# Peptides against a protein of PDB entry 5VVV, part 235

Target 1, 276 residues: chain A of PDB entry 5VVV
Amino acid sequence: FLCGVVEGFYGRPWVMEQRKELFRRLQKWELNTYLYAPKDDYKHRMFWREMYSVEEAEQLMTLISAAREYEIEFIYAISPGLDITFSNPKEVSTLKRKLDQVSQFGCRSFALLFDDIDHNMCAADKEVFSSFAHAQVSITNEIYQYLGEPETFLFCPTEYCGTFCYPNVSQSPYLRTVGEKLLPGIEVLWTGPKVVSKEIPVESIEEVSKIIKRAPVIWDNIHANDYDQKRLFLGPYKGRSTELIPRLKGVLTNPNCEFEANYVAIHTLATWYKSN
Target 2, 276 residues: chain A of PDB entry 5VVV as posed
Amino acid sequence: FLCGVVEGFYGRPWVMEQRKELFRRLQKWELNTYLYAPKDDYKHRMFWREMYSVEEAEQLMTLISAAREYEIEFIYAISPGLDITFSNPKEVSTLKRKLDQVSQFGCRSFALLFDNIDHNMCAADKEVFSSFAHAQVSITNEIYQYLGEPETFLFCPTEYCGTFCYPNVSQSPYLRTVGEKLLPGIEVLWTGPKVVSKEIPVESIEEVSKIIKRAPVIWDNIHANDYDQKRLFLGPYKGRSTELIPRLKGVLTNPNCEFEANYVAIHTLATWYKSN

## One batch from the design tools (peptide; made by RFdiffusion4, then SolubleMPNN)

Design b2_p30_3_s3 (from b2_p30_3, 14 letters changed)
Fold by OpenDDE base, seed 2:
Structure b2_p30_3_s3 (fold): chain B 276 residues (1-276), chain A 30 residues (1-30)
Amino acid sequence: as target 1 above (276 residues)
Amino acid sequence: SAEEEEKEKRLKKLEEAKKKYFEIAREDLA
């Protein structure tokens, strides 16, 4: 069971010392996972093709080593979906080289994120793939196999919550393709009924699990505040029954951008997780 | 340059996606 934090917000990423402090807190609270997915990290999303500099490499190596020291699984995410051509072998090879570099930093767990992108394939991809889901699954499976089938590999669908599913979760052709074609060792990220789900009903997890043919990992935006800088959610992790735990592969909270605001958020997630 | 135009196009897509996410997230809390 993956339980911890996704640094998955828009805005200023956390500094390395905050991330190390996070790992200490996660270990102390018996949480086990950190997903590196900062939306405004240029080499994560907008410049996903660009290799890390020597200085950036040293920082990431230090960060990954610190996660290991605190027994925290460091998952490196990349979001190529903004402008990747899925059918182009050069794009696939570029993604491979980027993940090879991160593997050299000592990273062993990875995520491919297709969140917050348009459903439109380019003309070249339309000639090769029957749908956007087929293109995403193809590259995800290829990368997963190329990396030697790492123990933890995550996929974030473009339809990552109930409100993004057309016509709905149980009838989504996109999620059906993901469920049918995504290799079984790849975990699927899910955000619940909404982008910011006040509640995640058990029935909603059973519905998505059926179509994706696996228990999801929750990317939980309950404490996210990147969309409203006037919001600080200082309340407890709530609206999630502990009956979800046996039906999930994990829960990763995407918390407030303000690192120090997250004490209650992360601590109460840990209490929730240990209550089952 | 063609590279600058491509960067600008990517930035615009990112900003549009961010804006859409922010709108939906605010609506989900209402």
Scores: peptide ipSAE 0.645, ipTM 0.937, DockQ to the pose 0.924
Fold by OpenDDE base, seed 3:
Structure b2_p30_3_s3 (fold): chain B 276 residues (1-276), chain A 30 residues (1-30)
Amino acid sequence: as target 1 above (276 residues)
Amino acid sequence: SAEEEEKEKRLKKLEEAKKKYFEIAREDLA
C-alpha cells in the first residue's frame, strides 16, 4: 500500500531541504511514499525532453538518497503529454533517455502523467493509434518494459476523476482501453468522483476499479490549495472510509503549497491509514 | 523564432490547463 505525499500542485515547488524534512516526517508517521510531480518544474512538464544539468542532477541524486535514508519510496513523475507525438520513435527515445538519467540518480520508481492535457491526438498519432488511450497505453507499456518493469510504476489518466469520464466512469471508452491494455503491473492514479473530492465513496472506487481492472492509487486533492491562495485547509483527512484501504493500492495526498501548513494534512492521513 | 512560437504555444496550453484545473477545483469545493 503506497501512502504518503504527492508534490503535485501548481506554483512554487518545495525546496530540497523541505523535501528532506518531508521524508523525515513521513518516516516518523509510518508513511512510505513521495511522488515527485511539481507541475511548475520545467523539466517535469514543459521541458520534459530536456536532460537535467550537472547541478540539477546532483540535487536530485541527493534528494533520492535522502528518501532512501528515510525508507521513503521516491517516485519520479514526468508529464510528456503536453506536446509528445506518441507515434514518433524519436520522442519515445527522448523519454527513455530522460528516465535513464533519473534511473542513474538511483531512482527505481516512476510515473507517467497525462493529466491536464487536451484529449486530442495530432494527425500523425491518429494514423497509428485507434484512440488517445491507445497512444498513452502504448508508450506507457513500452517505457515500463524498457525500465525493466519496476516494482512501482504509476500512470495518471487524462480522465483521472469521475467528472472527466465520458460518458461516465463505467462506460468510458478511454478507461476501458486503459483497463484492458495497460500492463497489470502499472498502477493507475485517481482523484475520486471529482478533481477535489470532498468524499470518496466506496462504491465509486468499486466502479473505477472494475473498468481499470485494478485497485487505483488515490491522488488526493482534499488538502490542495494551489487553486486558491486564500485557502489554507487545516482540517483532518475526512470523507474517506477506512473501508477504502483494502480497495486501494495507495493514497498520496497533494497538500497545501505552503510546506509548513501540511502537518495536519499528512498526520491525519497517517492516522487514517493506521486505523484499518 | 519558430522555437519561441513553440514555447509560447506550450506556455499558453499550460496556463489554460492550470486555469481550467483551478476553476474546477474551486467549483468542487463550492
Scores: peptide ipSAE 0.641, ipTM 0.934, DockQ to the pose 0.905
Fold by OpenDDE base, seed 4:
Structure b2_p30_3_s3 (fold): chain B 276 residues (1-276), chain A 30 residues (1-30)
Amino acid sequence: as target 1 above (276 residues)
Amino acid sequence: SAEEEEKEKRLKKLEEAKKKYFEIAREDLA
């Protein structure tokens, strides 16, 4: 069971010292996972093709080593979906080289994120793939196999919540394609019924699990505040029955952008997880 | 330059995606 934090917000990423402090807190609270997915990290999303510099590499190596020291699984995410051409072998090779570089930093766990992108394929991809889901699954499976089938590999669908599913979760052709064609060893990220789910009913997890043919990992935006900087949600982790735990592969909270605001968010997630 | 125009197009797409996410996330909490 993956339980911890995703740094998955828009806005200024956490500094390396905050991330190391997070790992100390996660270990102390018997949480086990950190997903590196800062949306405004240029080499994560906008410039996903660009290799890390020597200085950036040293920082990431240090961060990955710190995660290991605190027994936290460091999952490196990349979000190529903004402008990748899935059918272009050069693009696939560029993605492979980027993940090879991160593998050399000592990273063993990875995520491909296709969140917050348009459902429209480019003309070249439409000639090769029958749907956007087929394109995403193809590259995800290829990358997963290329990396030697790492123990933890995550996929974030473009339809990552109930409200994004057309016509709905159980009838989504996109999620059906993901469920049928995504390799079984790849985990699927999900935010619940909504992008920011006030509640995640058990029935909603059973519905999505059926179509994706696996238990999801919750990317939980309950404490996210990137969308409203006037909001600080300092309340406990709530609206999630502990009956979800046996039905999930994990829960990763995407918390407030303000690092120091997250004590309650992360601590109450840990309490929730331990109550099972 | 062509590279600058490509960077500007990518930035615009990112800002549009971020804006859309922010709108939806605010609506989810309303």
Scores: peptide ipSAE 0.646, ipTM 0.934, DockQ to the pose 0.946
Fold by OpenDDE base, seed 5:
Structure b2_p30_3_s3 (fold): chain B 276 residues (1-276), chain A 30 residues (1-30)
Amino acid sequence: as target 1 above (276 residues)
Amino acid sequence: SAEEEEKEKRLKKLEEAKKKYFEIAREDLA
C-alpha cells in the first residue's frame, strides 16, 4: 500500500530542505511514499525532453538519497503528454534517455502522467493508434518494459476522475482501453468522483476498479489549494471511509502549496491509514 | 525562431490547462 504525499500542485515547488523535512515527517508517521510531480518544474512537463544539468542532477541525487535514508519510496513523475508525438520513435527514445538519467540518480520508481492535456492526437498518431488511450498505453507499456519492469510504476490517465469520464466511468472507452491494454504491473492514479473530491464513496472505487481491472492509487486533492491561494485547507483528512484501504493500492495526498500548512493534513492521513 | 514559436505554443497549452484545472477545482468545492 503506497501512502504519503504527491508534490503535484501548480505554483512554486518546495525547496530541497522542505522535501527532506517531509521525508522525516513521513517516516515518523509511518508513511512510505513521495511522488515528485511539481507542475511548474519545467523539466517535468513543459521541457520534459531536456536533460537535467549537472547542478540539477546533484540536487536530485541528494533528494533521492535522503528519501532512501528515511525509508521513503521516491517516485519520479514525468508529464510528456502536452506535446509528445506517440508514434515518433525519436520522441520515445528521448523519453527513455530522460528516465535513464533519473535512474542513474538512484531512482527506481516512476510515473507517466497524462493529466491536464487535450484528448486530441496529432495526424501522425491518428495513422498509428486507434485512440488516444491506445497511444498512451503503448508508450507507457514500452517505457515500463524498457526500465526493466520496476516494482512501482504509475500511470495517470487523462480521464483521472469520474467527471472526466465520457460518457461515465463504467462505460468510458478510454478507461476500458487502459484496463484491457495497460500491463498489470502498472498502477493507475485516480482523484475520485471529481478533481477535488469532498468524498470518495466505496462504490465509486469499486466502479473504477472494475473498468481499469486493478485497485487505483488515489491522488488526493482534498488539501490542494493551488487553485485558490486565499484558501488554506487546515482540516483533517476526511470523507474517505477506512473501508477504502483494502480496495486501494495507495493514497498520496496533494496538499497545500504552503509546506508548513500540511501538518494536520499529513498526520491525519497517517492516522486514517493506521486505523485499518 | 521555430524553437521560440514551439516554446510559446507549449506555454500557452500549459496556461490553458492550468486555468481549466483551477476552474474545475473551484467548482468541485462550491
Scores: peptide ipSAE 0.640, ipTM 0.933, DockQ to the pose 0.924

Design b2_p30_3_s4 (from b2_p30_3, 14 letters changed)
Fold by OpenDDE base, seed 4:
Structure b2_p30_3_s4 (fold): chain B 276 residues (1-276), chain A 30 residues (1-30)
Amino acid sequence: as target 1 above (276 residues)
Amino acid sequence: SKEEEEFEKRKEKYEKAKEEYFKIAREDLE
């Protein structure tokens, strides 16, 4: 069971010292996972093709080493979906080289994220793939296999919540393709019925699990505030029955942008997780 | 340059998707 934090918000990413402090807190609270997915980290999303510089490499190596020191699984995410041409072997090779570099930093867990992108494929991809889901699954499976089938590999669908599913969760051709074609060792991220789910009913998890043919990992935006800087939610992790725990592969909270505002969010998640 | 044009297109896509996410996230809390 993956339980911890995803740094997955828009806005200024946390600094390396904050991330190291996070690992200490996660270990202290007996959580086990950090997903590196800061949307405004240029080489994560906007410049996903660009290799890390020597200085950036040193920082990431240090960060990954710190995660290991605190027994936190460091999952490196990349979001190529803004402009990747899935059918272009050069693009696939570029993605492979980027992940090879991160692997050299000591990273062993990875994620491919296709959140917050248009559902439209380019003309070249339409000639090769039957659907957007087929294109995403193809590259994800290829990368997963290329990396030697790492123990933890995550996929974030473009339809990552109930409200994004067309026509709905149980009938989504996109999610059906993901369920049928995504290799079984790859986990699927999900935010619940909504982008920001006040509640995640058990029935909603059973529904999505059926179509994706696996238990999802919750990317939980309950404490996210990137969309409203006037919001500071200091309430506990709530609206999630502990009955979800045996039905999930994990829960990763995407918390407030303000690092120091997240004590309650992360601590109460830990309490929830330990109550299983 | 071609690279600058490609960057601007990516930036526009990024900003559009961000604003859409922000809108939906706010609506989810209403």
Scores: peptide ipSAE 0.689, ipTM 0.949, DockQ to the pose 0.890
Fold by OpenDDE base, seed 3:
Order: C-alpha cells, then sequence, then structure tokens
Structure b2_p30_3_s4 (fold): chain B 276 residues (1-276), chain A 30 residues (1-30)
C-alpha cells in the first residue's frame, strides 16, 4: 500500500531541503511514499525532453539517496503529454533517455502522467493509434517494459476523475482501453469522483476499479490549495472511509503549496492509514 | 524562432490546462 505525499501542485516547487524534511516526517509518521510531480518543474513537464544538468543531477541523486535513507519510496514522475508525438520513435527514445538518466540517479520507481492535457491527438498519432488511450497505453507499456518492469510504476490517465470520464466512469471507452491494455503491473492514479473530492465513496472506487481492472492509487487533492491562494485547508483527512484501504493500491495526498502548512494534512492521513 | 514558437504553444497549453484545473477545483469545493 503506497501512502504518503505527491508533490503534484501548480506553483513554486519545494526546495530540496523541504523534500528531505518531508521524508523525515513521512518516516516518523510511518508513511512510505513520495511522488515527485511538481508541475512547475520545467524538466518534469514543459521541458520533459531536456536532460538534467550536472548540478541538477547531483541534487536529484542526493534527494533520492535521502528518500532511501528514510525508507521512503521515491517515485519520479514525468509529464510528456503537452506536446509528445506518441507515434514518433524519436520522442519515445527521448523519453527513454530521460528516464535512464533518472534511473542512474538511483531511482527505481516511475510515473507517466497524462493529466491536464487536451484529449486531441495530432494527425500523425491518429494515423497510428485508434484512440488517445491507445497511444498513451502503448508508450506507457513500452516505457514500463524498457525500464525492466519496476516494482512501482504509475500511470495518470487524462480522465483521472469521475467528472472527466466520457460519458461516465463505467462506460468510458478511454478507461476501458486503459483497463484492458495497460499492463497489469502498472498502477493507475485517480482523484475520486471529482478533481477535488470532498468524499470518495467506496462504491465509486468499486466502479472505477472494475473498468480499469485494478485497485487505483488515490491522488488526493483534498488538501491542495494551488487553485486558491487564500485557501489553507487545515481540516483532518476525512470523507474517506477506512473501508477504502483494502480496495486501493495507495493514497498520496497532494497538499498545500506552503510546505510548513502540511502538518495536519499529512499527519491525519497517517492516522487514517494506521487505523485499518 | 521555431523554438520560441513551440515554447509559446506549450506555454499556452500549460496555462490553459492550469486555469481549467483551477476553475474545476474551485467549483468542486462549492
Amino acid sequence: as target 1 above (276 residues)
Amino acid sequence: SKEEEEFEKRKEKYEKAKEEYFKIAREDLE
């Protein structure tokens, strides 16, 4: 069961020292996972093709080493979806080289994210793939296999919540394709019925699990505040029955942008997790 | 330049998606 934090917000990424402090806190609270997915990290999303510099490599190596020291699984995410051409073998090779570099930093867990992108494929991809889901699954499976089928590999669908599913969760052709064609060792990220789900009913997890043919990992935006700079949610982790735990592969909270504001968010998640 | 044009297109896509996410996230909490 993956339980911890996803740094998945828009805005200034946390600094390396904050991330190391996070790992100490996660270990102390008996959480086990950190997903590196800061949307404003240029080499994660906007410049996903660009290799890390020597200085950036040293920082990431140090960070990954620190995660290991605190027994936190470091999952490196990349979001190529803004402009990748799925059918272009050069693009696939570029993605492979980028992930090879991160693997050399000691990273063993990875994620491919296709959140917050348009559903439209380019003309070249339409000639090769039957749908956007087919294109995404194809590259995800290829990368997963190329990396030697790592123990933890995550996929974030473009339809990552109930409200994004067309026509709905249970009838989504996109999610059906994901469920049927995504390799079984790849986990699927999900935010619940909504982008920010006040509640995640058990029935909603059963519904999505059926179509994707696996238990999802919750990317939980309940404590996110990137969308409202005046919001600071200091409430407990609620609206999630502990009955979800046996029905999920994990829960990763995407918390407040302000690092020091996340005590309640992370601690109450830990309490919730340990209550099962 | 071509690179500048490609960057501006990516930036536009990024900003549009960000604002859409922000809108939806706010609406989800109403």
Scores: peptide ipSAE 0.690, ipTM 0.950, DockQ to the pose 0.907
Fold by OpenDDE base, seed 5:
Structure b2_p30_3_s4 (fold): chain B 276 residues (1-276), chain A 30 residues (1-30)
Amino acid sequence: as target 1 above (276 residues)
Amino acid sequence: SKEEEEFEKRKEKYEKAKEEYFKIAREDLE
């Protein structure tokens, strides 16, 4: 069971010292996972093709080593979906080289994210793939196999919540393709019925699990505040029955942008997790 | 340059997606 934090918000990323302090807190609270997915980290999303510099490499190596020191699984995410051409072998090769570099930093867990992108394929991809889901699954499977089938590999669908599914969760052709064709060792990220789910009913998890043919990992935006800088979400982790735990592969909270505001959010997640 | 044009297109896509996410997230809490 993956339980911890995803740094997945829009806005100024946390500094390395904050991330190291996070790992210490996660260990203290018996949590086990950190997903690196800061949307405003240029080489994660906007410049996903660009290799890390020597200085950036040293920082990431130090961060990954710190995660290991605190027994936290470091998952490196990349979001190529803004402009990748799925059918172009050069693009696939570029993605492979980027993940090879991160593997050399000591990273063993990875994620491919296709959140917050247009559903339309380019003309070249339409000639090769029957749908956007087929294109995403194809590259995800190829990358997963290329990396030697790492123990933890995550996929974030473009339809990552109930409200994004057309016509709905149980009948989504996109999620059906993901469920049928995504390799079984790849985990699927999900935010619940909504982008920010006040509640995640057990029935909603059973519904999505059926179509994706696996238990999801919750990317939980309950404490996210990137969309409203006037708010701090200081309340406890709530609206999630502990009956979800045996039905999930994990829960990763995407908390407030303000690092120091997240004590209650992370601590109450840990209490929730240990209450099962 | 071609690279500048490609960057501007990516930036536009990024900003549009960000604003859409922000809108939806606010609506989800209403």
Scores: peptide ipSAE 0.689, ipTM 0.949, DockQ to the pose 0.915
Fold by OpenDDE base, seed 2:
Structure b2_p30_3_s4 (fold): chain B 276 residues (1-276), chain A 30 residues (1-30)
Amino acid sequence: as target 1 above (276 residues)
Amino acid sequence: SKEEEEFEKRKEKYEKAKEEYFKIAREDLE
C-alpha cells in the first residue's frame, strides 16, 4: 500500500531542504511514499525533453539518496503530454533517455502523467492510434518494459476523476482501453468523483476499479490549494472511509503549496492509514 | 524562431489547462 505525499500542485515547487524534511516527517508518521510531480518544475512538464544539468543531477541524486535514508519510496514523475507525438520514435527515445538519466540518479520508481492536457491527438498520431487512450497506453507500456518493469510504475489518465469521464466512469471508452491494454503491473492514479473530492465513496472506487481492472492509487486533492491563493486547508483528512484501504493500492495526498501548512493534512492521513 | 513558436504553443496549452483545472477545482468546493 503506497501512502504519502504527491508534490503535484501548480506554483513554486518545494525546495530540496523542504523535501528532505518531508521525508523525515513521512518516516516519523510511518508513511512510505513521495511522488515527485511538481507542475512548475520545468523539466517535469514544460521542458520534459531537457536533460538535467550537472547541478540539477547532483540535487536530484542527493534528494533520492535522502528518500532512501528515510525509507521513503521516491517515485519520479514526468508529464510529456503537452506536446509529445506518441507515434514519433524520436520522441519515445527522448523520453527513454530522460528516464535513463533519472535511473542513473538511483531512482527505481516512475510515473507517466497525462493529466491536464488536451484530449485531441495530432494528425500523425491519429494515423497510428485508434484513440488517445491507445496512444498513451502504447508509450506507457513501452516505457515500463524498457525500464525493466520496475516494482512501482504509475500511470495518470487524462480522465483522472469521475467528472472527466465521458460519458461516465463505467462507460468511458478511454478508461476501458486503459483497463484492457495497460500492462497489469502498472498502477493507475485516480482522484475520485471530482478534481477536488470532498468525499470518495466506496462504490465510486468499486466502479472505477472494475473498468480499469485494478485497484487505483488515489491522487487526493482534498488539501490542494493551488487553485485558490486565499485558502489554506488546515482541516483533517476526511470523507474517506477506512473501508477504502483494502480496495486501493495507495493514497497520495497533494497538499497545500505552503510546505509548513501541511502538518495536519499529512499527520491525519497517517492516522487514517494506520487505523485499519 | 521555430523553437520560440513551439514554446509559446506549449505555454498556451499549459496555461489553458491550468486555468481549467483551477476553475473546476473552485467549482468542486462550492
Scores: peptide ipSAE 0.693, ipTM 0.953, DockQ to the pose 0.909

Design b2_p30_4_s1 (from b2_p30_4, 14 letters changed)
Fold by OpenDDE base, seed 1:
Structure b2_p30_4_s1 (fold): chain B 276 residues (1-276), chain A 30 residues (1-30)
Amino acid sequence: as target 1 above (276 residues)
Amino acid sequence: MEEEILKYAKEHESYWTDEEIEEIDKRLLE
């Protein structure tokens, strides 16, 4: 069971010292996972093709080593979906080289994210793939196998919540393709019925699990404030029955952008997890 | 110290409203 934090917000990323402090707190509270997915890290999303510099490599190696020291699984995410051509073997090779570099930093767990992107494929991809889901699954499976089938590999769908599913969760051709064709060792991220879900009913998890043919990992936006940084969410983790725990592969909270505002969010997630 | 912080959090708890959540969904679907 993956339980911890995803740094998945838009805005100013956390600094390396904050991330190290996070690992210490996660260990103290018996949480086990950190997903690196800061949307405004240019080399994570907007410029995903660019390799890390020597200086950036040293920072990431130090961060990954710190995660290991605190027994926190470090998952490196990349979001190539803004402008990748899925059918272009050069693009696939570029993605492989980027993840090879991160593997050299000591990273063993990875994620491919296709959230918040245009649903339309380019002309070249339309000639090769029958749908957007087929294109995403193809590259995800290829990367997963290329990396030697890592123990932890995550996929974030473009339809990552109930409201984004067309026509709905149970009838989505996109999610059906993901469920049928995504390799079974790859986990699927999900935010619940909505982008920010006040409640995540058990029935909603059973519904999505049926179509994706696996238990999802919750990307939990309950405390996410990047949509309006004038707000801070300091309340406890709520609206999630502990009956969800045996029906999930994990929960990763995407909390407030302000690092020090997240004490309650993370602590109460830990309490919820340990109460099962 | 942890108990006091948790107490303050409960006293000042707030979340996105249903209306705000709907607007977030709409904005990200556009």
Scores: peptide ipSAE 0.633, ipTM 0.919, DockQ to the pose 0.819
Fold by OpenDDE base, seed 2:
Structure b2_p30_4_s1 (fold): chain B 276 residues (1-276), chain A 30 residues (1-30)
Amino acid sequence: as target 1 above (276 residues)
Amino acid sequence: MEEEILKYAKEHESYWTDEEIEEIDKRLLE
């Protein structure tokens, strides 16, 4: 069971010292996972093709080493979906080289994120793939196999919550393709009924699990505040029955952008997890 | 200190409203 934090917000990313402090807190609270997915880290999303510099490499190596020291699984995410051409072998090769570099930093867990992107494929991809889901699954499977089928590999769908599913969760051709074609060793991220889910009912998890043919990892936006810079969420992790735990592969909370505001959010997630 | 901050958090619960959540969904679908 993956339980911890995803740094998945828009806005100023956490600094390396904050991330190290996070690992210390996660260990103390008996959580086990950190997903690196800061939207405004240029080489994560907007400039995903760009290799890390020597200085950036040193920082990431240090960060990954720190995660290992605190027994936290470091998952490196990349979000190529803004401008990748899925059918272009050069693009696939570029993605492979980027993940090879991160593997050299000591990273063993990875994620491909296709959240918050246009649902339309380019003309070249439409000639090769039957749907957007087929394109995403193809590259995800290829990358997963290329990396030697790592123990932890995550996929974030474009339809990552109930409100984004067309026509709905149980009838989504996109999610059906993901469920049928995504290799079984790849985990699927899910956010719940909405982008910010006040509640995640057990029935909603059973519904999505059926179509994706696996238990999801929750990307939980209950404390996400990047949608309004004036808001700060200090309340407990709530609206998630402990009956979800045996029906999930994990929970990763995407909390407030303000690092020090997350004490309650993360601590109460840990309490929730240990109550099972 | 940990018990006190957890108490305050329970007493001052704040989350996105249902209206705000709907606006977020709408904005990201656009």
Scores: peptide ipSAE 0.624, ipTM 0.913, DockQ to the pose 0.777
Fold by OpenDDE base, seed 5:
Structure b2_p30_4_s1 (fold): chain B 276 residues (1-276), chain A 30 residues (1-30)
Amino acid sequence: as target 1 above (276 residues)
Amino acid sequence: MEEEILKYAKEHESYWTDEEIEEIDKRLLE
């Protein structure tokens, strides 16, 4: 069971010292996972093709080493979906080289994120793939296999919550393709019925699990404030029955952008997890 | 100290409203 934090917000990323402090807290609270997915890391999303510089590499290596020191699984995410051409072998090769670089930093767990992107394929991809889901699954499977089938590999679908599913969760051709074609060793991220889910009913998890043919990992936006940074969410982790735990592969909270505001959010997630 | 912070958090629960959540979903679907 993956339990911890995803740094998955828009806005100013956490600094390395904050991330190291996070790892200390995660270990202390018996959590085990950190997903690196800051939207404003240019080389994570907007400029995903660009290799890390020597200085950036040193920082990431230090961060990954710190995660290991605190027995926290460091998952590196990349979000190529803004402008990748899925059918172009050069694009696939570029993605492979980027993830090879991160592997050299000591990273062993990875994620491909296709959240918050346009649902339309380019003309070249339409000639090769029958749907957007087929294109995403194809590259995800290829990358997963290329990396030697890492123990932890995550996929974030474009339809990552109930409200984004067309026509709905159980009838989504996109999610059906993901479920049928995504390799079984790849985990699927899900935010619940909505982008920010006040509640995640057990029935909603059973519904999505059926179509994706696996238990999801919750990307939990309950405390996410990047949509309006004038707000801070300091309430406890709530609206998730502990009965979800055996029905999930994990929970990763995407909390407030302000690192210091997240004590309650993360601590109460840990309490929830240990209460099962 | 930790217990007090947790107590305050329970007493001062703040989350997105249903309206705000709907607006977030709509904005990200555009």
Scores: peptide ipSAE 0.624, ipTM 0.913, DockQ to the pose 0.758
Fold by OpenDDE base, seed 4:
Structure b2_p30_4_s1 (fold): chain B 276 residues (1-276), chain A 30 residues (1-30)
Amino acid sequence: as target 1 above (276 residues)
Amino acid sequence: MEEEILKYAKEHESYWTDEEIEEIDKRLLE
């Protein structure tokens, strides 16, 4: 069971010292996972093709080493979906080289994120892939296999919540393709019925699990405040029955952008997790 | 300190409203 934090918000990323402090807190609270997915890290998303500089590499190596020191699984995410051409072998090779570099930093867990992107494929991809889901699954499977089938590999679908599913969760051709064709060792991220889910009913998890043919990892936006920087969410982790735990592969909270505002959010997630 | 913070959290529970959540979903679908 993956339980911890995803740094997955838009806005100013956490600094390395904050991330190290997070690992200390996660270990103290007996959580086990950090997903590196800061949307405004240029080389994570907008410039995903760009290799890390020597200085950036040193920082990431230090961060990954710190995660290991605190027994936190460091998952490196990349979001190539803004402008990747899935059918272009050079793009696939570029993605492989980027993840190879991160592997050299000591990272062993990875994620491919296709959230918050245009649902339309380019003309070249439409000639090769029958759907957007087929393109995403193809590259994800290829990368997963290329990396030697890491123990932890995550996929964030473009339809990552109930409201984004067309026509709905149980009948989504996109999620059906993901469920049928995504290799079984790859986990699927899900935010619940909505982008920000006030509640995540057990029935909603059973529904999505059926179509994706696996238990999801919750990307939990209950405390996410990047949608309005004037808001801070200081309340406890709430609206999730402990009956979800045996039906999930994990929960990663995507909390407030303001690092120090997240004490309650993360601590109460830990309490929730330990209650089962 | 942890107990006091948790107390304050319970006293000052704040989350996105249902309306705000719907607006977020709508905005991200556009």
Scores: peptide ipSAE 0.620, ipTM 0.917, DockQ to the pose 0.793

